# Designs tried in a protein design run: peptides against a protein of PDB entry 4J2C. Part 2

Target 1, 107 residues: chain A of PDB entry 4J2C
Amino acid sequence: MEDPFFVVKGEVQKAVNTAQGLFQRWTELLQDPSTATREEIDWTTNELRNNLRSIEWDLEDLDETISIVEANPRKFNLDATELSIRKAFITSTRQVVRDMKDQMSTS

## One batch from the design tools (peptide; made by RFdiffusion4, then SolubleMPNN)

Design b2_p26_2_s4
Fold by OpenDDE base, seed 5:
Structure b2_p26_2_s4 (fold): chain B 107 residues (1-107), chain A 26 residues (1-26)
Amino acid sequence: as target 1 above (107 residues)
Amino acid sequence: MEEYEKIMEELLERIEEEEEEEEEEE
């Protein structure tokens, strides 16, 4: 049986890749306003924000699963290493999202 | 949300199964 954590992890990773692509385009559009249409800027900005929010929501859900496992260590056969890997994924992904959001807010 | 629900369902089932096993051992 596939661990459902990895299913969500895969979805988050795909969303991160999409967000990074949109972020790159967003920066390019802002760097060359003469070639950028307002419609494309608005669309890119909206799609990027939507993707970032989706990721943040998924990470909150994943973080809740960590809390449940930690509250019931005898009920779950996850070793400390696996739990640490899961935590690291959530933390690092949050940082990636934060970095993009910070750059968008300063624009 | 759907994938989260699957995770939560599995976690809850695991908790319930382990609780039942512990009660049977007492």
Scores: peptide ipSAE 0.048, ipTM 0.493, DockQ to the pose 0.029
Fold by OpenDDE base, seed 2:
Structure b2_p26_2_s4 (fold): chain B 107 residues (1-107), chain A 26 residues (1-26)
Amino acid sequence: as target 1 above (107 residues)
Amino acid sequence: MEEYEKIMEELLERIEEEEEEEEEEE
């Protein structure tokens, strides 16, 4: 059976890629409003926010699993290296989301 | 490992439900 963490990791990575594409379009639309309809701006903004929210929820759930494993190391039989990799993924992804959100809030 | 798999399965179900709810709102 495939490790469920890797499945979620893959889904989050896909969502991040989608969000990055939407973010790029969002920046382009704001830089040249003459080429953008209000409808496209609103759609792009909403889709981007929804994607970022989805990622954040997934990361919270994944972070909870890390906490459970760290509290019960004998039960879950995950080595320190694997835990470190999982934590690094969550941390780095959270930073990517935060960076996009920060830029959206300042515009 | 079995307990971990159980926790992850529960989380996957929650994630899938959340994604389905978000798609229905669009």
Scores: peptide ipSAE 0.050, ipTM 0.530, DockQ to the pose 0.348; fails the geometry check
Fold by OpenDDE base, seed 3:
Structure b2_p26_2_s4 (fold): chain B 107 residues (1-107), chain A 26 residues (1-26)
Amino acid sequence: as target 1 above (107 residues)
Amino acid sequence: MEEYEKIMEELLERIEEEEEEEEEEE
């Protein structure tokens, strides 16, 4: 049986990579208006926000897996080290999303 | 929602398997 945590983790990692690329392009478009159309700015902004929202929803799903494992410790046999690694991944990913959202709101 | 459904399905299967194993050992 596949560990259900990694089903969502893989999708989160892909979405983070995509969001980072879109964020870089978004920054470039706003820094040099001569290289940007309004349509490209709007598209990039919308795609970036959609990716960030997708990550946030997936992180809620990952939190649910943590809650279920913590409620049933004898059934899943997940050690404290692995549980800490999973929690750290969720926390660090939320910080990455918050940093991008904060920069978008101040621009 | 699809990813959430996959999580719930896999977690429920693991819970059921462990309950069946515990019942067989009694």
Scores: peptide ipSAE 0.042, ipTM 0.487, DockQ to the pose 0.031
Fold by OpenDDE base, seed 1:
Structure b2_p26_2_s4 (fold): chain B 107 residues (1-107), chain A 26 residues (1-26)
Amino acid sequence: as target 1 above (107 residues)
Amino acid sequence: MEEYEKIMEELLERIEEEEEEEEEEE
């Protein structure tokens, strides 16, 4: 039986990669308005925001799984190392999303 | 939401399995 955490983790990782690509394009479009159409800027901005929002929702779901496991340690075979790895993934991914959002809010 | 539902279903199944194992050991 596949641990559902890894399914969501995989989706988050793909969404992060997509968001990073969109973010790079977003910065390029804003730095070179002569080559950027308003339509492309708007599309890229919306797609980026949607991806970041999707990641944030998935991270909330992952956080809930952590909370359930921590509340029921005898019912789950996850050791402290695995739990730490999962927490580190959520924390690091939130930081990546936050960094992109901060740059978007200041532009 | 679908992925969350899958996670919750799996977690609930594991909780039920552990409760059944604990009842069998008593």
Scores: peptide ipSAE 0.044, ipTM 0.484, DockQ to the pose 0.030

Design b2_p26_6_s2
Fold by OpenDDE base, seed 5:
Structure b2_p26_6_s2 (fold): chain B 107 residues (1-107), chain A 26 residues (1-26)
Amino acid sequence: as target 1 above (107 residues)
Amino acid sequence: MEEERRREEEKRREEKRKELREFYYS
């Protein structure tokens, strides 16, 4: 069986791109109420939250794989470079999600 | 439909989560 880490990583990346688009629209709608309906605001907010939640779930699973690999290095045979790339992806993606959530919570 | 597209995407993501668990946790 092939390592599915990169596949899940790809799904996370897609969700991030979707969330960023929704976040941009969310910001625009709140900045100019004259161009916004409550229906669109609610829909955008809901879809954005759903995407962010999905990302967070996947990141949790990906992060656990790091711990498993580090505890069983001979079983998985990953080099330090690959492991660093995986860790960096999780860290940077968490930051992106956190930035959006912080702005949503203050609005 | 947006809803249908979203449901299919979520199903795909869940399938990959299962693969991840199978590979790393068993």
Scores: peptide ipSAE 0.523, ipTM 0.850, DockQ to the pose 0.843
Fold by OpenDDE base, seed 2:
Structure b2_p26_6_s2 (fold): chain B 107 residues (1-107), chain A 26 residues (1-26)
Amino acid sequence: as target 1 above (107 residues)
Amino acid sequence: MEEERRREEEKRREEKRKELREFYYS
């Protein structure tokens, strides 16, 4: 069985892209209330929240794999570069999600 | 239609999570 980390990583990346698009629309809707309906705002907000939650859960799963790999280096045989890339992805993605959530909570 | 798409996406993600668990937690 091949390491499915990159597959899950890809799903997270897709969800991030979707969330960023929804966030942009969310911002636009709030900036122009005259053209925004409550239905679209609610839909956009809900979809955005769903995507962000999905990302967060996946990141938790991915982050746990890091701990497992570090605890069992001989089993997985990941080099330091690959492990660093995985860690960086999780860290940076969490920040992207946090930034959107922070803006949503204050707007 | 949107609900169905969401369910399919979640199902796909869940399957990948399952694979992840099988690989790392076995």
Scores: peptide ipSAE 0.524, ipTM 0.850, DockQ to the pose 0.811; fails the geometry check
Fold by OpenDDE base, seed 3:
Structure b2_p26_6_s2 (fold): chain B 107 residues (1-107), chain A 26 residues (1-26)
Amino acid sequence: as target 1 above (107 residues)
Amino acid sequence: MEEERRREEEKRREEKRKELREFYYS
């Protein structure tokens, strides 16, 4: 069985791209009320939040795999570079999510 | 409908999460 880490990573990356698009639209709607309907604002906000939560859930699962690998190094035999790449992806993605959430909470 | 598409996407993600659990807890 192949390591499915990259598959879930791909799902996270897709969700990040979707969230970034929704976030951009969310920003545009709030900056120009004349072009915004309440329905689109609400829909965009809800979809954005749903995507962010989805990312956070997947990141928790990916982060758990890191802990499992580090606790069982002989079982998985991942090199330090691969493990660093995986950790960096989780850390950077969490930052991207946090940045969007921070801006939403202050608007 | 978008709700249907969402459910299908969530199902796909759940399947991948199950694969993660199977691989790392086997």
Scores: peptide ipSAE 0.517, ipTM 0.847, DockQ to the pose 0.808
Fold by OpenDDE base, seed 1:
Structure b2_p26_6_s2 (fold): chain B 107 residues (1-107), chain A 26 residues (1-26)
Amino acid sequence: as target 1 above (107 residues)
Amino acid sequence: MEEERRREEEKRREEKRKELREFYYS
């Protein structure tokens, strides 16, 4: 079986891009109530939250795989550079999600 | 429909999560 890490990584990247677009719209809607309907606000908010939640769950799974690999180096035998790239992706993506969530919670 | 598309995307992600678990916990 081929390592599916990159596939999940790709799905996370897509979700991040979607979330960033939704977040931008979310901020625009809240900044100008005259151009916003409650329906669009609710839809945007829900879609954004759903995407962020999906990302967070995937990141937890991806992070867990790293722990498994490090605990079983002989079984997986991943290149050190590859492992570093995986860790960096998780760390940076978590920060992106955290920034959006922080702004949503303080609005 | 956007909601249907989203549901299908989430289902695909769930399938990939299962693949991860199968690969790493086998």
Scores: peptide ipSAE 0.525, ipTM 0.852, DockQ to the pose 0.760; fails the geometry check

Design b2_p26_6_s4
Fold by OpenDDE base, seed 2:
Structure b2_p26_6_s4 (fold): chain B 107 residues (1-107), chain A 26 residues (1-26)
Amino acid sequence: as target 1 above (107 residues)
Amino acid sequence: SEEEERKRREEEREKKRKELREFYYS
């Protein structure tokens, strides 16, 4: 079968984009309470958290694949460049999630 | 409904996770 890494990567990317949009709205709602309802705040917060959890879960799975590949280089035969790209994606995405979570926890 | 849409997305994600497991652990 084909390596499904890129498929999951794509799902993570979609979730990141969605989370970033929700985070922007979350910020706006908290900055202007006069235009915000508790219902929308709760909805936005919930959706944002759901997306972030989804991303983190997928990143754990993707990170695990890295470990498997590195432990079995002959089986998967990924070149160094591709492996680096995969690692970089996981690292950078974790940072994006962490940044949003940090801001949410301090608000 | 929103609930149904969420469930569909969750199911799709779970399906892809299963594919990862099948590929990397088989």
Scores: peptide ipSAE 0.515, ipTM 0.841, DockQ to the pose 0.781; fails the geometry check
Fold by OpenDDE base, seed 5:
Structure b2_p26_6_s4 (fold): chain B 107 residues (1-107), chain A 26 residues (1-26)
Amino acid sequence: as target 1 above (107 residues)
Amino acid sequence: SEEEERKRREEEREKKRKELREFYYS
C-alpha cells in the first residue's frame, strides 16, 4: 500500500487553489456592490467557507500522521527531509487559511 | 444542489480518513 499522505496533500492543494479564487471574487464583490448580486455574494461566501473547512479538517488528519511517524520512526523509516517537507506544508497551509479567515471575519 | 455537494465532500473526506488510518495504524 502506498502512503496516502500525498493523496490527501494533493486534495488540500486543490482546495487551497479553489479557495484563493473564491476569496479573490469575494473581495471584488464586496468592494463594488454595483457589480454584485446578493445571490453571488452568498454563494461565493458559502463556497469559500466550505473549502476552508475542508482544508482545515484534512490538515488535522495530516498533522496526526506526523505524530504517528515521530512516535514510530523505525516502522515508517521516513528521512528527515521528507518529514520536514510534510511539516512545512501543514504549517504554511494553515497560515494561508488563517489569513483568509481573518479577512473574512473583519469584513 | 447544496445538499448533494455537502454529501460528496463528506464522503470524500471519510474516504481519505479511512485510507490514512489504514496505512498509519496498520
Scores: peptide ipSAE 0.516, ipTM 0.846, DockQ to the pose 0.589
Fold by OpenDDE base, seed 3:
Structure b2_p26_6_s4 (fold): chain B 107 residues (1-107), chain A 26 residues (1-26)
Amino acid sequence: as target 1 above (107 residues)
Amino acid sequence: SEEEERKRREEEREKKRKELREFYYS
């Protein structure tokens, strides 16, 4: 059986790309009210928040797998490089999400 | 609808969690 970590990682990466696109549109709508409708602002805001929440949920699940691997090294036998890559992905993705959330909360 | 979308999102999350649990807790 293939490690499903990469399947979830792929879904997170897709969600990040979607969120970044929504965030860009969200920023544009708020910076130019003449081209923005309240309906589009609300839709974009809600979709963005939903995507960010989805990413956070998946990251929580991925982070749990790290703990399981570290507690059972002989069972999974992952090399240090792969484990570092997995940890770095979670850490960097959390930062990307945090940056967007911080900007939304201060808008 | 918003409710339908929320339900779909929850189902997709649970599907991924089940796959992770099957592999990591087997």
Scores: peptide ipSAE 0.520, ipTM 0.849, DockQ to the pose 0.554
Fold by OpenDDE base, seed 1:
Structure b2_p26_6_s4 (fold): chain B 107 residues (1-107), chain A 26 residues (1-26)
Amino acid sequence: as target 1 above (107 residues)
Amino acid sequence: SEEEERKRREEEREKKRKELREFYYS
């Protein structure tokens, strides 16, 4: 069986791009109420929250795989560079999500 | 529909999560 990590990583990357687009629209809608209906505001807010939640869940799954690999190095035998790339991806993506969530909570 | 598209994407993600579990927790 092929390691599905990169496939999930790809899906997370797509979700991040989607969330960033939704976040931009969300900020625009809240900054200028004359350009938005309540329906669009609610829809955008919900879609954004759902997207961020989905990303966070996937990141938890990916993070668990790292813990499993580190606990069973001989079983998976991952290259150290690849493991670092995986860790960096999770860390940086969590930061991107956190930044959006922080701005939403303060608005 | 938009709802159907979201559902398909969610199902796809669930499938991938299942594959992760099968690979790493086997």
Scores: peptide ipSAE 0.519, ipTM 0.843, DockQ to the pose 0.804

## One batch from the design tools (peptide; made by RFdiffusion4, then SolubleMPNN)

Design b2_p27_3_s2
Fold by OpenDDE base, seed 1:
Parts: structure tokens; sequence; C-alpha cells
Structure b2_p27_3_s2 (fold): chain B 107 residues (1-107), chain A 27 residues (1-27)
């Protein structure tokens, strides 16, 4: 069976990088309205939120698979090391997303 | 790996989850 986890991980990582860039721009636009059009603000905000939602969706799917494997480890070909890596990735990525969302909600 | 289309990407995720569920059900 093909294990697409590493593929999804890569895509999530790219999405995180994109989101971080958008977040930076979002911050800049709000800090200096004179250099920002309403259209750009709206576009940036929308793109950022879309990226964050996409990431969260992927993380939920990945997290579900981990839960299933952990419940029945002997039925899967994933060792403790690999599971730890996957779990750490999800946890850290969720934190990154939460940090951006928290700042957006207070601005 | 080569870049995947959105559809291929989602299909792989689905496959992963479904296979996991199958193994769980067979346990």
Amino acid sequence: as target 1 above (107 residues)
Amino acid sequence: MKPLSKEEYEALKKKLKEEAKKKLAAA
C-alpha cells in the first residue's frame, strides 16, 4: 500500500510557508493603510484564511490516521519512531497555524 | 516525487484513511 503521509506533509509545509508570507503581508497592509488598497487587503485576508483552513483540514485527516494506528499498532507497518515524527509534525504545525489565527482574531 | 494534482492528492489521503480503517476493522 502506498503511504501518502510524506506527500501530504510536503504539501502542508508548502502551504505553511505560503501562509506565513501572506500573514506577513497582511500585517504590513494593516499597519500602513496608505500603501494598501482595500482590494489587496481583502485578497490577502481571504488567501490567508483559505490557506490556514486547508492546512487544518489536512492535519485533521493525518491526525485521524495516527489515532487509528496508535489504537492498533500491530496491524500497521509504522514503528514508534515514524509515528513520533508524524505526531510531532502535526502538533507543531497546528501551533503555527494557531499563532497566526490568534493574531488575526485580535486585529 | 512529482507534484500531484489536487484530485490525486485528495485521493491519496482518502486511500490512506480507508486502508487504515480496513485494517482496524479486520483487527
Scores: peptide ipSAE 0.036, ipTM 0.578, DockQ to the pose 0.039
Fold by OpenDDE base, seed 3:
Structure b2_p27_3_s2 (fold): chain B 107 residues (1-107), chain A 27 residues (1-27)
Amino acid sequence: as target 1 above (107 residues)
Amino acid sequence: MKPLSKEEYEALKKKLKEEAKKKLAAA
């Protein structure tokens, strides 16, 4: 059986890639009015925000799994190295989301 | 030990969350 963490991690990574694409388009639309319509700007903004919120929610779930594993080390047989990797993924992903949100709030 | 299935993992998560809440209430 596969650790459920990997399934959620994969979904988060996919959502991050999608968000990054939307963010890039969002910046392009705002920088080049000749190629931007209000409709596409609004759609892109909405999809981006929804995607970011989804990522944040999943990260909270992943963060909770770490606490579960730490509370039951024998049950999951997860060593410190793997736990560190999982924590690093959550932390770095949160930063990626934060950076996009900060730029959106400034613009 | 083999990792738990998704369903078993979620059940464990729920149990642990309840235990955590109980601990917080006792504090």
Scores: peptide ipSAE 0.027, ipTM 0.511, DockQ to the pose 0.067
Fold by OpenDDE base, seed 5:
Structure b2_p27_3_s2 (fold): chain B 107 residues (1-107), chain A 27 residues (1-27)
Amino acid sequence: as target 1 above (107 residues)
Amino acid sequence: MKPLSKEEYEALKKKLKEEAKKKLAAA
């Protein structure tokens, strides 16, 4: 059976790609009001926020599993290197989300 | 990795957390 962590990781990665695309469009719409409709701006903004919230929710679940594994490494057959990779994924993804949220809050 | 439905995805996430907590409780 496949490790559920990688399934969630894959979904998060897809959501990140989607969010980045939406963020780019969001930026373009705000920079060129003459070619932007309010409907598209609102839709793009809403979809972007939904994706970001979805990512954050998944990361919280993944982060919880990391904490449990770290609390009792002998009960899990996870190599220290693999654990570090998982932690790095969560940390870096949170940073990506934070960067987009920061820019949205100032626009 | 094959694509999963929304229901399957959520089930696997739940299983991941439950198994982790189960192992911790057994320590």
Scores: peptide ipSAE 0.028, ipTM 0.568, DockQ to the pose 0.040
Fold by OpenDDE base, seed 2:
Structure b2_p27_3_s2 (fold): chain B 107 residues (1-107), chain A 27 residues (1-27)
Amino acid sequence: as target 1 above (107 residues)
Amino acid sequence: MKPLSKEEYEALKKKLKEEAKKKLAAA
């Protein structure tokens, strides 16, 4: 049986890195308006939001796979340690996304 | 293995669910 979890995990990690870069630029643009154009601010903001939404969507899919495995542990033969790693990845990534979203909402 | 598109992943996820159901039925 194929398990696409690792594929999506990799894509999420790349998206997180991209989002973090966009977030950094977003903060820089807002902290020094004299060096920022409205066009770049809007573009950065939109790209950042799109990336965050994409990550959240992927995390929901990853979370679903965990639910399936937990419902049938013997059938999927997934090591308990591996399952914990997968859960931790989702939890920590959700926190990263939430932190960026919180900062954006208070700007 | 190269990264999968969202469509490819969804197809794979669907297959995974179906196989899980089959295993449950066979048990």
Scores: peptide ipSAE 0.023, ipTM 0.544, DockQ to the pose 0.147

## One batch from the design tools (peptide; made by RFdiffusion4, then SolubleMPNN)

Design b2_p28_4_s3
Fold by OpenDDE base, seed 3:
Structure b2_p28_4_s3 (fold): chain B 107 residues (1-107), chain A 28 residues (1-28)
Amino acid sequence: as target 1 above (107 residues)
Amino acid sequence: SEEVKKAKEELKKLLEEEKEKEEKEKEE
């Protein structure tokens, strides 16, 4: 039986990979508009934004589970190392999402 | 996700049970 945190972590990781691919295409389309239709640009932009929003939503849920565990770590049998790893994943993933969002807002 | 929702519910339940246990022990 898999830890629910790891299941969602896996989903987030896949979503990040998808978003990164969309982001790369998005940058290429903007760098050379002649290589793509307006429809592709709009589709890519929309899909990218939706993926980023989905990731952020999942991260909020994951963060809440950590907060619950921290209320009584002994009861839930998670040591400081495991909690740190989970927090690091959320923090680093948020940064990746933020970087993409920042670049989109300035373009 | 549904997986996270279930996890949160389980954690909240366990947390509440622990809280009730501690309160009961304090009253004894």
Scores: peptide ipSAE 0.157, ipTM 0.589, DockQ to the pose 0.177
Fold by OpenDDE base, seed 5:
Structure b2_p28_4_s3 (fold): chain B 107 residues (1-107), chain A 28 residues (1-28)
Amino acid sequence: as target 1 above (107 residues)
Amino acid sequence: SEEVKKAKEELKKLLEEEKEKEEKEKEE
């Protein structure tokens, strides 16, 4: 049986790239208020927060897939190396999201 | 996505079925 992990991983990777672009624009708008309209700031902020929330939601799904695979090792036949890679992806992605959220909360 | 949700639900179903089997065996 195939683990759906790679499908969600792909979605998360796309969302991370989008969030990074939005975050960059968000910082630029706040650094130069003379070129930033309130509408663009609000739009960018909302899009960024929504994107980060989407990533966090998908990461929870990824964690659940890992738990299911670990509980049924004979069914999925994933070795320790592959599981470690998947766990590392979740951990590192959560850190990236946390860093952006922390910077937004202080601004 | 809907596809991912369905796949995850199938996996959860399999996990629950195994848990139920283990619980039943302990009661016998």
Scores: peptide ipSAE 0.156, ipTM 0.586, DockQ to the pose 0.292
Fold by OpenDDE base, seed 1:
Structure b2_p28_4_s3 (fold): chain B 107 residues (1-107), chain A 28 residues (1-28)
Amino acid sequence: as target 1 above (107 residues)
Amino acid sequence: SEEVKKAKEELKKLLEEEKEKEEKEKEE
């Protein structure tokens, strides 16, 4: 039996990596418009937003599972250290997403 | 994620069953 948390964690991490790549390309396209078509800019922007939204959705679900586990930590065999690691992952990932979103909104 | 959804549903189910059990025992 696999722990579904780390499965989704892996999916989120992959999405973060993809988003970071898209964000880098988005930045390059806007810095030098002569090297890009409007179609590429629009595509990159949309893909980036979709990835960020997907990440936020997954983080919300992960956060809900943490809340349930915290109500009965021993029943689910998770100690305080494991819970802290999971919370830290969610918090740090949200920060990464927020940073990209903030830059997109100001450009 | 479907995997998280399933896990979350299972957790909620277990939590609800536990609450119902505790409430039943409290009323007895």
Scores: peptide ipSAE 0.158, ipTM 0.587, DockQ to the pose 0.203
Fold by OpenDDE base, seed 4:
Structure b2_p28_4_s3 (fold): chain B 107 residues (1-107), chain A 28 residues (1-28)
Amino acid sequence: as target 1 above (107 residues)
Amino acid sequence: SEEVKKAKEELKKLLEEEKEKEEKEKEE
């Protein structure tokens, strides 16, 4: 069985990349409403929110896996450095999501 | 993710097995 952290990390990274693309398009649509259809705005907004929600759920799953590993790091062959890297990934990704959500809520 | 859920369950199972071993050792 693969390390569950890497499984989720891969999904999160894909979702982040997708969300960033959608966010860019979302900003473009709002900057020039004359070139934007309501359908595209609604679709982009919905897809973006769905991706952000998916990422947040996966990050919670990652936190759970870290907690399990921290309870018995030797059994899973993870040292403090690897755990720190994993925690940093979660923290940085949460910040990226938060930044996008903040901009969406204030627009 | 179903794959993630299964992976987490496997980790929890392994953790529980380890805890059971520790409890048995304390009872001895």
Scores: peptide ipSAE 0.161, ipTM 0.588, DockQ to the pose 0.241

Design b2_p28_8_s4
Fold by OpenDDE base, seed 3:
Structure b2_p28_8_s4 (fold): chain B 107 residues (1-107), chain A 28 residues (1-28)
Amino acid sequence: as target 1 above (107 residues)
Amino acid sequence: EEEKKKKEEEEKKLLEKLLKKLKEAKSK
């Protein structure tokens, strides 16, 4: 009866950390392009975008679980506190991804 | 790479299992 939600949550968190690292490098490369080759810039950009898309994909599936539970909360074994935690994680993570995407679109 | 891919597939299957259980519970 193990809840697989935490497994996906954990991997999303790791992916976010990876994306943040790539994003930091991405910003550094754009601020001083002389410090890196065009190949590194392109690689970093692609890896960052791929990571962000991967995170979004996982969040969509996680969000679906929330929607299902909220449709009939009394039929599930998740209390309000646990649902709140899961919902907050999805919301905050989505915002983190959005912030990075917004900055990339304006650069 | 392949190890990561396998891990991702396992993660997906676990999530699918959760979704399935949730849908089944809702139908009852």
Scores: peptide ipSAE 0.075, ipTM 0.587, DockQ to the pose 0.085; fails the geometry check
Fold by OpenDDE base, seed 1:
Structure b2_p28_8_s4 (fold): chain B 107 residues (1-107), chain A 28 residues (1-28)
Amino acid sequence: as target 1 above (107 residues)
Amino acid sequence: EEEKKKKEEEEKKLLEKLLKKLKEAKSK
C-alpha cells in the first residue's frame, strides 16, 4: 500500500499556514480595538484554536509512527534519512504550534 | 468545509491503516 505519512504531512503544513494567518489577524485585532469587534475576535480565536488542535492531533499520530519505526528500524522500508526528516518535521511543527499557543495564553 | 472534513477523515483513516500495519509488523 501507499505510505500516507507524506499526505498527512502536507495537510499539517497547510493547517500551519492557515493557523499562522489566523494568528496574525488575531494579533492585529488585539492591537487595534477600533478595527475589531468582540464577535470577530471570538471567531478568530476559535478558528485558530481549532486549527491548532487539528495540527496537534495529526502530530500525535505521526509521532506514533516514528516511535514504532524507531523501535524496529530494520523491519520497515524507511532509511535513516527519511526517518530523520519525518522526526524533524514533527519536532519543528510542535514548536511552531507551541509558540502560538504561548502567545495566546499570555494575552 | 464538508469536503475538507471528508478529506481529513480519509487521510486519518489511511494513517491509522499504516499504524496498524506497522504495529503488526513490529509484533512479528
Scores: peptide ipSAE 0.079, ipTM 0.588, DockQ to the pose 0.084
Fold by OpenDDE base, seed 5:
Parts: structure tokens; sequence; C-alpha cells
Structure b2_p28_8_s4 (fold): chain B 107 residues (1-107), chain A 28 residues (1-28)
């Protein structure tokens, strides 16, 4: 049996890796237009944005679980170390997504 | 794509279940 949070965490991590690959291709296509078709640029851009949006959606729900637990510590018996790990994952992942989005918005 | 979509739905379902349990506990 797996913790629901852990399952989502794993899926988000996989989505991040996929997004990073798409982002790398996106930058390469924009650096050399002579080797890039409009179709590939558009496809890559859309896939990347969809991936980032999916990650952000999951992070919002994960973050809500943290807020609920922290607001009612006596009602939930969750280990402090585990809670810290969950918070760190959400924070760091949001930063990774934000960095990619910032670079896309300026291009 | 179909397998990926199926897993995504399962993920969301599990997360929703967790959230419901937490919200229920908070209300009591």
Amino acid sequence: as target 1 above (107 residues)
Amino acid sequence: EEEKKKKEEEEKKLLEKLLKKLKEAKSK
C-alpha cells in the first residue's frame, strides 16, 4: 500500500522530467530557426505548457493538504519530518516550474 | 497516451480521497 501523497509526488516528478526534456527541445528550436518547422515549434510549446499546467494543478492540491494539517496539528498525527519533506518538495518543484515559465514568457 | 491518461486519473482520484479525509477530520 502507498501513501496517496507519495503517489502524486512520484507522478509530479515524472512530469517535471518530461517538461525539462520538452523545454530543452523548445530552446534548441528557437536557437536555430533553419532546422525548426512551425509545426514542431507549436507542438513542443503546447506539450510543454500542458505539462507545466498539469504539474501546477497537482501542486495546488498537495499544498492544500499541508495547509489543512498545519492549521490543525492536534487533529492529524503526521510525523514532523515527513511534513517537512512534503513542504520542501512542493516549494522546490514550484520554483522549477516557475523558472521554465519565466523563460518562455520572455521569448 | 491512453495509459498515461489513465494513470493521471488514478492519481487525481487518490489525491481527492486524501483531501476529503483531511477536510472531514478538520470539520470535527
Scores: peptide ipSAE 0.086, ipTM 0.591, DockQ to the pose 0.041
Fold by OpenDDE base, seed 2:
Structure b2_p28_8_s4 (fold): chain B 107 residues (1-107), chain A 28 residues (1-28)
Amino acid sequence: as target 1 above (107 residues)
Amino acid sequence: EEEKKKKEEEEKKLLEKLLKKLKEAKSK
């Protein structure tokens, strides 16, 4: 059975890095309006939200695979160590996304 | 942008394939 988890994980990691860069720019634009146009603010906000949405979508799918394996651990070629690594990745990434979303909602 | 979208779609399709196999394996 093919396991694309690592592929999606890699894409999520890249999306997180991109989102963090966009988030940084977003905060800078809002803090100094003299250096920001409405167009750039809107573009940055849109790109940021799109990235966050993409990450959340992928995390939901990844989490589903975890749930299935945890329900039947011995039926799949994943040991406890690998499951822990995958769960930790999903948990930590969700937290990173949540932190950015929380700051955006309060600004 | 389109290239990125294409890659993401391929990855999601691959993930769906995995999910399908996992669900089938669970039910059997």
Scores: peptide ipSAE 0.078, ipTM 0.592, DockQ to the pose 0.084

